# Designs tried in a protein design run: peptides against a protein of PDB entry 3ESW. Part 165

Target 1, 322 residues: chain A of PDB entry 3ESW
Amino acid sequence: NNIDFDSIAKMLLIKYKDFILSKFKKAAPVENIRFQNLVHTNQFAQGVLGQSQHLCTVYDNPSWHSIVLETLDLDLIYKNVDKEFAKDGHAEGENIYTDYLVKELLRYFKQDFFKWCNKPDCNHCGQNTSENMTPLGSQGPNGEESKFNCGTVEIYKCNRCGNITRFPRYNDPIKLLETRKGRCGEWCNLFTLILKSFGLDVRYVWNREDHVWCEYFSNFLNRWVHVDSCEQSFDQPYIYSINWNKKMSYCIAFGKDGVVDVSKRYILQNELPRDQIKEEDLKFLCQFITKRLRYSLNDDEIYQLACRDEQEQIELIRGKTQ

## One batch from the design tools (peptide; made by RFdiffusion4, then SolubleMPNN)

Design b2_p22_1_s4 (from b2_p22_1, 13 letters changed)
Fold by OpenDDE base, seed 1:
Structure b2_p22_1_s4 (fold): chain B 322 residues (1-322), chain A 22 residues (1-22)
Amino acid sequence: as target 1 above (322 residues)
Amino acid sequence: EKEEELKRLIEMKFEELLKEDM
């Protein structure tokens, strides 16, 4: 009897799918207890949970996507994407086109749309007066600033006219479409929303050592791709550890479908002590939050995401950061 | 496609086992 290897392979795939799906079932009581104990006893775990409650879902707002698309110069963006795509004669179609789109969005955002703000201009003296600004400290938002999810307002005094200028650190990305200025936080926040508004799979990456960036899932490259709006950087995860010689301990990615420790992608040298949480507890925490984010998904969606997750974990272990 | 999927699954399973043994 010729062994029907195809039938055996199909049966194996079914059983493997069922096994994977079983890992994404609702948490057992023991896992819930472990999770609750971890977030109540470990400040870092509580911080990761708190960030996940915001960052994993806030950008999935269709009304915000519409406002973004209405605000951007889409004609310019697509004209530039089409121009770059046409140069290379790529037969890969829509998959590689999306990489060109992300690269153009990086260019457009940094060069045409958003501004870096170390110090604000003086409200009285006008443009290009930031050099005359002295920081006085930070305070809470006023009643107007509070409408736009503002936690902190930086206060500056003009050395020329003596007037006070407020620099609210807005967390409302729609307000950032108006203000069009900020630091790494505002840049990454709005840029994450911009990428999401094009229907892309995007994660917000938080680094403990005061930086933030994005990851985009490239269907062409079939992996998560580093994206830094501040640096106009695409697929350069090494820039922090190698180019900046930055010391880092944790990089955590937050997306609608999961929370992932991506430290291995970005921390290539000068690793700081990872002493904020046990490695096994961090792994458990990220997996637990990821399971919760996927509770409403069907079996096929769960399976596809689980396969993607495993490929990412293989990449991270093998150190195949390109 | 199915053979590639099976290969990927086998690779994933082996990588999981290697992670558990480390």
Scores: peptide ipSAE 0.014, ipTM 0.481, DockQ to the pose 0.063
Fold by OpenDDE base, seed 5:
Structure b2_p22_1_s4 (fold): chain B 322 residues (1-322), chain A 22 residues (1-22)
Amino acid sequence: as target 1 above (322 residues)
Amino acid sequence: EKEEELKRLIEMKFEELLKEDM
């Protein structure tokens, strides 16, 4: 009996598509109960949910994209991208061009556009006076600062002139286009919006151990690519665990189409205890939120995203076996 | 190409599932 492998393969693909689509149907009552119980009883789960409600949707704002594109030196950016692309000369030109764009945006953002701010300069003494600044603590925003989604203001006193300088920690990325300074939070926030403004598929990665970065989906590499604006880093997920010797427990990626535990990509050594939630419950939580984010998508979109999810899971599993 | 890639993915996942059940 000649096994018609082609007919079997076609039937398997149909059944697989149907199976995948079945996972994205409305949640069963039992799943809703499990979800509600989890987010009410587990603080880490509540935190992931809270972050997803903001980070998965906030950057999908066409008005913000327009403001970003009007603010950036697009002529310089594209000139540099075109220059690097012209050196490569590859037949894969349309897909690889986006990788060059992201690399140039990393360069432009770090070198030309945004500044790192450990301490602010003194508002009275002017530039390069941060060395004279003593932290006095943090307080809530004033009436003006509150307009720009500011939760915390760091207060500094100048040792030279005695004046107080405020460093508001703005969460409004449009305000960050004006201020052009911050730490990892401000860097990642604005850079995520910048990448989104170019129509890229981007996730915000939160690390529990006080760092944040991006992932971009490269059509050329056909995978999620690590992107850290602070480090001007492209495709270097190892930098935290290996180069910094950072100890980490959780890395969670937040995107418009899903929430994913990406810890396996970044936590290569010095893993801290993962004791904040059961692994099964975290997996369930991420899948449940992802399912909700995809409720408005059609069957073909759901299927395509599910295929990408499976590829990513395979990548994350294989990376631990090397 | 996408169908072949999907076939490979299904095969890989089937191999992984077989390894987890072993």
Scores: peptide ipSAE 0.008, ipTM 0.474, DockQ to the pose 0.058
Fold by OpenDDE base, seed 2:
Structure b2_p22_1_s4 (fold): chain B 322 residues (1-322), chain A 22 residues (1-22)
Amino acid sequence: as target 1 above (322 residues)
Amino acid sequence: EKEEELKRLIEMKFEELLKEDM
């Protein structure tokens, strides 16, 4: 009996489409109750919800995209992209150009644009004086710093001149275009906005163990690709677990179209206990938030995103991205 | 064994069709 696998698969796709469209309908009262109970009783769930309310939408600002594109050296960026694209041959089509763009943006951002700030330079002594800076602690923002979504200001004293230097931890990515310095939080925040400003599909990845990075959806690779601006890293999800030997428990990706537990992509060894929430409750939470983010989408958009989600889940189960 | 093989083949074809529809 020649089983027509193609006909069976097509029939399954039709049923799958109907199933997915049914799943993304308005949440049932029981799901709303479960969600409310979960976020009120579980601190980790409340944190994920709070992060989603910010990270899933904040970067979808056309005015910010314009400011970013006006601030970056686009001529240099595209010149470098065109140069690298021309080397690897005409065979791979237009879709690979975006991968070259992201790689150049990583280079440009780390090498030409943004600076790592472990300690600030002394405002009085000038450049390359961070070695003379002693931390005094942290305080709330002043009236000027508060204009740029600043929650914390690190205070440093210069050992040479005795003056105080403030290092505001700005969350406004437009202010970061001016300051051009920070740690992993500022790097990832601004770089996420930069990628979004080029019209890319981007997620912000939060790791519970105090690191953050991006993912972008490569149309060429047809998958989510790891992107770390701090490391100038493209498609190297293993760097944390293997190269850094970092211990991790949770990696959660936040995008406009969904919230996804991507821990399986990044936690390859040295897994810490996942004791903050039940796995079933985390899965439910991410699905519920994702469903809410998609409520305004049409059936075709919902279906296409669900196909992408399924491919990602298959990838994460099979470990085939290596 | 044959049922598991059939399930794997259907899954593979499902993935192929999903990639063609993306």
Scores: peptide ipSAE 0.009, ipTM 0.451, DockQ to the pose 0.701
Fold by OpenDDE base, seed 3:
Order: sequence, then structure tokens, then C-alpha cells
Structure b2_p22_1_s4 (fold): chain B 322 residues (1-322), chain A 22 residues (1-22)
Amino acid sequence: as target 1 above (322 residues)
Amino acid sequence: EKEEELKRLIEMKFEELLKEDM
């Protein structure tokens, strides 16, 4: 009896596909009730939902992508990518090219394009005067600043000239293309948009302990890759927990196709108490939001994304990123 | 935990098979 293993494999794949697709059907009334109760009663859950409503969709703007690509020195970027790609002996058409692109974008962004702003320079005294700046606190945006999704403005006084300098914390990434300065929030916000503008699969990672970064889905590595624009870091998820000895509790990734708890990728030691939500409720929340984000996708897209999600979950359990 | 890991391993193997058939 020659068991047709190929026919059995195909049949199993069909049944498995149907099973996976069944999980992504419209939420049952009981799931909706659980979700509503969770976001109404748990502040952390409400925060994750609120972030998902913005971060999962805001960067999927073709008009913004065009503005980004028109603003960047694409000739320099691609020249450097092509140089490093050729140096390593790769042929055109290899999926690894996108990894070289992301590495160059990290270099370009940190070295040539964007500036870290711990304190602003004095608007009156000019460049390299930040050492003379004393924080006075924060204020709401003025009428001009409010046009660029600014929630907070940091106020500084110059110790030399006595003048006030405003540092608006803009959330509009297009305004950040003009200002070209900020802290981790502004860096990650604009860099997420930059990566998206190249047609890449990107997630915004929020850490509860006041840091943010990106993940890029490498088709070559077939996984999510840590990307930190502030650190010019590619595939170094350990830098926070090990190198910085940072204590962390939650890392949540937000993308167009899902919300994922990625804490296991980044919290390798010095874990803080995860007391903001029950683990089961967080898992449910992320899955529920992810399901909603995929409601318009076809069965093949849902299946491919579900497969990618399971690979990521295996990776996160095994700790096999290196 | 072992059952979830096993389910995930099966899922990963199905993905590998799909990539080979496409």
C-alpha cells in the first residue's frame, strides 16, 4: 500500500488552512463582550487599544510616503546600499538587499538626516547653545504648534541671554521632516514612516519604560528584526536588557496587520512586574485587535499572516534569535 | 506549554510545506 504522502500532506494543509481561517472569522458576541469589558475596566488595555487605533494605520499614507521619498537623498542612499551589497558579493534580486537598505537608512538617518535633541539650542544665541538651556516645564501648544499634532511643548530659558526657547513635541512625522530633531519618540515616529515609505513591513514597538523602536520584517531572514534608529541598531534586541541593563515590563508591537506582545524578544533579564493586566487578558486583547485589523483581508492573506504569527511565537518561546 | 509548542511546530512545518508547493 503505497501511502501517497503528498496527497496526505495536501489534505492536512487544506484542513489546517480551514482551521486557521476559522479563528479569524468575525468575533462572536461573547468575545465582543469580553473585549468591551476589558478595555472599560483595565487602563492598560485601554491604552493598548488607543495606541493601536493610531499606530496600526497612521503610517499607511501614500501621500506621506511620497513626501518622505522626495525629502530623502535617495541617490546617496541607494549608492551606499549598492556599494555594500556588491562588496559582499550579492547578486541583484536577492531578498537580502532590503536588509542592506534598512542598515543604510539607519546610518543615513542618524549620521546625515536627524539630530538628537536632549535640550534645544537657544533660538537667540544660535547653534551649540543647548548647554546654556534650563528647563522651565511644559506647556500646551500655541496656535501654530497645534497644527502639527503637538500635545506638549517643553519650555527652556537660556542662562546666557534670558530668552525663552520652545521645544514642541510634534507627533506629525511630516513636520519632523522639517524640524529634523527630537528624542526617541520623534526618532521612532519619523523612522517608522521612512521604512514604510520604502514599502517595508514595519511595526512600531512601544516599551512601557519610556523607550520606542521599530521592527522590520526581513524577507531574507524570514522574521521580525529589531531596528532602533536612535542607536543605529539592526537585529540587536538585547541592547536594552543586557547592554543598558534596562528594567522593562512590556514591549508591544503595533503594525497594520496586528498587535503583538514582543516582550520576550527584548526583556531578557531584569524583568519588572507585569501587573498592569492579566497575561490571558493581554493575549486576548492583542489577538482581538489583530483579528479586527485583518477583517478586510482575503483568506490567503489571512493564512499567510497567521503562519507568520506562529513562526514569531515559536521564535519568542525558543529565544533562538541568535 | 509543551502542547502549545507542539501546535506551533506543526504550524511552522505546514508553512515550510506551503513555501515548497508555491
Scores: peptide ipSAE 0.014, ipTM 0.511, DockQ to the pose 0.206

Design b2_p22_2_s2 (from b2_p22_2, 8 letters changed)
Fold by OpenDDE base, seed 4:
Structure b2_p22_2_s2 (fold): chain B 322 residues (1-322), chain A 22 residues (1-22)
Amino acid sequence: as target 1 above (322 residues)
Amino acid sequence: DEELIKKIKEKLKEEYEKLKEE
């Protein structure tokens, strides 16, 4: 009896696809109850949900993508990408080109485009006057600042001229294209939009311990790649735990197609207590939100994303970036 | 899908060969 391994393999694939697709069906009433109870009783869960409602979809704005692409020096960017790509002897059309693009965008953003703002320069004294700035505290946005999703304005007094300088903490990434300055929040916010504007699969990573960064899905590496615009870092998930010796408890990635606990990618040592939520409840929460984000996708899209999810989970368990 | 089918086929063959040696 010649075992038709091809037929068996096809049958197994069909059954496997059906099994995967079954997991992404509309949530059962019991799951909805569990979800509602979780977000009502657990503050961390509520926070993750609230972030997902914004971060998973806000960057999928074609109008914003156009504005970004019109604002960036695309000629310079592509010139540099092409130069580095050619230097390494790659042929045109390889998936690796996108990795070079992301690396150049990191360079361009940090070196040419955006500025770190610990303290603002004095509006009266001009550039390189931040050393003369004394914080007076924070205020609510004025009428103009409020147009750009400003939650807080830091107020500074110049020790030299006595004038007040306002540093609005804008959450509108389009305003950040104008201001071109900020801290990790503004950097990550605008850089996430920039990457999205190039049609890339990008996630926003929130760390509970006051840092934020991106992940980019590299088609060449076939995995999620750490991207930190502040650090001009590509594929260096270890920088926080090892290089900074940062203590961390949670890293949550927010993308259009899902919410994922990526803590295992970044928390390599100095793990803080994960006491904000039960591990099972966090896993459930992320899966539940992910299911909701995928409700409009077709079976093929769901299956492909599920395969990516499984590969990522294997990667995160093994601690080996393949 | 073709790559996955190939991998499944290879694994099934390996398991079948192993079961024959037992």
Scores: peptide ipSAE 0.016, ipTM 0.428, DockQ to the pose 0.769
Fold by OpenDDE base, seed 5:
Structure b2_p22_2_s2 (fold): chain B 322 residues (1-322), chain A 22 residues (1-22)
Amino acid sequence: as target 1 above (322 residues)
Amino acid sequence: DEELIKKIKEKLKEEYEKLKEE
């Protein structure tokens, strides 16, 4: 009996697609109740939801993308990308060009564009005076600072001249294009917008232990790739656990198409207790938010994203067994 | 879809051949 493998393959594909699509149907009443109860009773879940409401959508702003592209030295960026691509890229195919672009954007951002600000320079004494700055604490924004989504302003006194310098912690990434300085929050915020402005698929990764970075979906590598603008790091998810010996409990990725627990990618050792939420509830929460984010997508888009999700889950499982 | 069908077909054939050798 000649087994019609072609017919079987077609049937399996149909059934698989139907199965995947069934997961993204409208949430059942019981799932809505579970979700509502979870976010009202669990502070960590509420935090994840709150972050998702901002981080999953804020960077999908065409006007911001235009402002970014007008602000960056695109001629320099593409010149450098083309130079690196010409060395190695022709052998690897066109999809590798985007990896070179992200690597150059990391270089450009850290070396040419943005500055780390542990303490601000004194507004009166000028550049390289941060060593003379004493923190006085934090306060709310003034009327001008409030225009740029500023929640906190750090206050510093100059030991030399006695003047007060304000360091607003702006959350408006367009304001960060002007100020060009900050800590990990400002770096990741603006860099996420920069990557999005090039039409890239990007997630914002929040670590509970006070760090943030990006992930970029590489079409060349066919996976999510760690990207840290502060470290000029590409595909080095181990740097926190191994190089820094950082203790961590949760890493959550926020993108336009989903929220994913990516802790397994980054927490390789020194895992802190994951006691903020039950693992099954966190999984449910991320899936539920992801389902809501995909509600307007067509069946083909849902299917393609679900295939990527499954591939990522397989990757994350395999990474723990090594 | 054609590439996926091809991969599924190839995998099914491989698994079927293995089961015959067992």
Scores: peptide ipSAE 0.017, ipTM 0.445, DockQ to the pose 0.652
Fold by OpenDDE base, seed 3:
Structure b2_p22_2_s2 (fold): chain B 322 residues (1-322), chain A 22 residues (1-22)
Amino acid sequence: as target 1 above (322 residues)
Amino acid sequence: DEELIKKIKEKLKEEYEKLKEE
């Protein structure tokens, strides 16, 4: 009896799809109660929820995408991408072009566009005067700074001229297109928007130990790829744990389609205690927020994203980054 | 879906062949 493997495979796929879709149905009353209790009783959970409400949606702004694309030197960017893509003779297919684009955007952003600001230059003495700047502390934004989603302003005194220079920590990425300077927060914020402006699937990764970066979903590699604009780094998730010997506890990725604990990708050694929340509760929280973000999606979209999520979870368990 | 069906089919066939040789 010739086993109809094709029929069996089709049947299994249907059953699997139905099973996956059943997981993304509207949350049961018991799940809602668990969620509410968790975010009310656990500060870390409340923080993750608060971040998700901003980071999962803020970058999906078509007007911002237009402003970004109008601000960048697209001719230079695409010229460089085309040049690098042509070297590989198109042998690896069209999807690799996007990887070249992200690599060029990393180069362009770090080398040509944005500046690291450990200390600001003195507004009176001019360029390359940051060495003369002494921190006085931080204060709230003034009336002008408050227009650009500024939570804090770092205050510096020039040792040479005695004048005060303000370094507002803007959270408005459009203002960052003008200022073109910052630290990891400003870099990651604007670079996340830049990648989104090219229509890419991007997540913002928050690390509890005061660093932030991006992940890009490569269609060529068929996985989430580490992207750090500060480091001009592509697909080097090990740089923090190994190269920097950084100790870390949590890395949480925030995207339009989900919230994911990606700690296993980046915390390869020197793990700090994960004592802020129970592992089961964190898993539940991320899944619950992810379900909510997907409530408006159709069955096909839900299924495709769920397959992607499953592949990522397998990757994270196997430790096969390469 | 077609690619996944193909992969499932191939894997099912491989596992069936292994079980038949045991």
Scores: peptide ipSAE 0.028, ipTM 0.605, DockQ to the pose 0.700
Fold by OpenDDE base, seed 2:
Parts: C-alpha cells; sequence; structure tokens
Structure b2_p22_2_s2 (fold): chain B 322 residues (1-322), chain A 22 residues (1-22)
C-alpha cells in the first residue's frame, strides 16, 4: 500500500491549523473567571495587565510615527545604513538591511540624538552643571508638566546658585523628542516608538528589577532580537546577567500582538525567586492577554503569529541563541 | 505551507521507517 505521505501531510497541516486557531477563539467563561480572579487577587498579575493595556497599543499611533520620522535625521541614518550594507550586506540578501537599520538607529540615538540624565543640569548655571545638583525629592507634576503624561517630577537644588531645577519624568514620547534626555524608562519609551515608526515589529521588555529594553523581530535572523538603546546593544541578551551580574526574577515582553515571558532569554544566572505569581498563572495570564490582542486578526494572521510564537518557545527552551 | 508540508512529510516517513524496523 503506497502511503500517500503528501496527502497525509496536507491533512495534518489542516488539522494543525484548526487546532492552533481553536486556541485563539473567544475565551470560555471559565477562562474569563480565572482571569478576573487572578488580576483581582494577584498584584503582579494586575501590574502585567495594566502595563499591557498601555504598552501593547500606545506605540501604534500613525501620527506619532510621522512626527518621529520628521524629527530624525533620516538622510544621515540611511546614508550610514547604506554604507554599512554596502560593505557586508550584499552577500546576505535584502533582509539583513533591517538589522543594519536597527544598529544605526541604536548608534544615532545614543551618539547623536538622546542623552543620559542621572541628574539634570542647573537651569540657571547652564550645561555640564549636573555635578552641582542635590536631589530634594520628588513631587507631582505642575499644570504644564501634566500636559505630557508626567507622573513624577524629581526636584534638584543647585549647590552653586541655590536655584531649583525640575526633572519631570515624562511618559509622552513626543515630549521626549523635544527634551532628548532621560533614564532607562525615557530611553526605552522613545526608542520603542522610533523602531515602530520604521514599521518594525517591536516589543517593550519590562524587567521587575528596574530596567527596560526592546526586542525587535529580525526577518534576517528569523527571531526576536534583544535591543537596548541605553547600551547601544544589539543581540546581546546576556549583558544583564553576565556583564552586569544583575539579579533578576521576571522579564515580560509587551507587543501589539502579545505578551510573552522572556525571562529565559535574559536571566542566565543569579535568578531571583519567582514568588510574585505561580508559573502556571503567569503562563495563563500572558496567553489570555495575547488571545485578547489577537481577537480582531484573521485566521491567517493568527496562524502566522502562532507559528512565530512556537519558534520562540523552542528557541527559549533550547538556549540556542547563546 | 510548502516547507511545513515538506517537514511533516519527512517526519512521517522517518516515523514510518522506524515502525517497520521494530
Amino acid sequence: as target 1 above (322 residues)
Amino acid sequence: DEELIKKIKEKLKEEYEKLKEE
């Protein structure tokens, strides 16, 4: 009996697609109850949900993308990308161009565009006066600062002139295009928007231990790639655990198409206790939020994303990105 | 889909050959 392996393979593919699509159908009543109970009883789950409601959608703003592209020196960026691509990229095909673009955006952002602000300069004494600044604490935003989604303002006194300087922690990335300064939060916020403005698939990665970075999906590498604007880092997920010897418990990636626990990519050593939520509940939470984010997608889009998700899970299990 | 079909077909052949050797 000549087994028609092609016919069987096609049949299995259909059944597999149907199975995958079945996971992304409307949540059952029991899943909704479990979700509601989890977010009402677990503070970490509530935090993940709250972040997902913002981070998964806020960067999908065409008006913001236009403002970003109008603000950046695109001529310089593309000139540099073309220059680097001309050296080595032709051998690897067109898909590698996007990796060169992200690398140049990292360079441009850190070297030419944005600055680290541990302490602000004194508004009265001018540039390079941050060394003279003493923190007095934090307060709520004033009426002007409140226009730019500011939750906290750090207050500093100049030891030289005695004047007060305010450092508002803006969450509006468009305001950050003007201020061009911040810490990891401001860096990652604006850089996430920048990457999105180039039409890239981007995730915002939140680490519980007070750091944040990006991932972008490389079509060339066919995987999610670590991107840290603060470090000008591309594909170096080990920098936190190995180079910084940072202790970490959770890394959660937030994108338009899903929420994913990416802790296995970044927590390579010095793992802190994962005691904020049960592992099964975190997995359920991320899957449930991801399912909600995909409710408006067609079957083909859902299937393609599910295939990508499965490849990422295999990658995270195999540890092959080392 | 063609690549996945190919991979499934290859895996099915491998499993079928193993089952014949047992």
Scores: peptide ipSAE 0.016, ipTM 0.441, DockQ to the pose 0.832

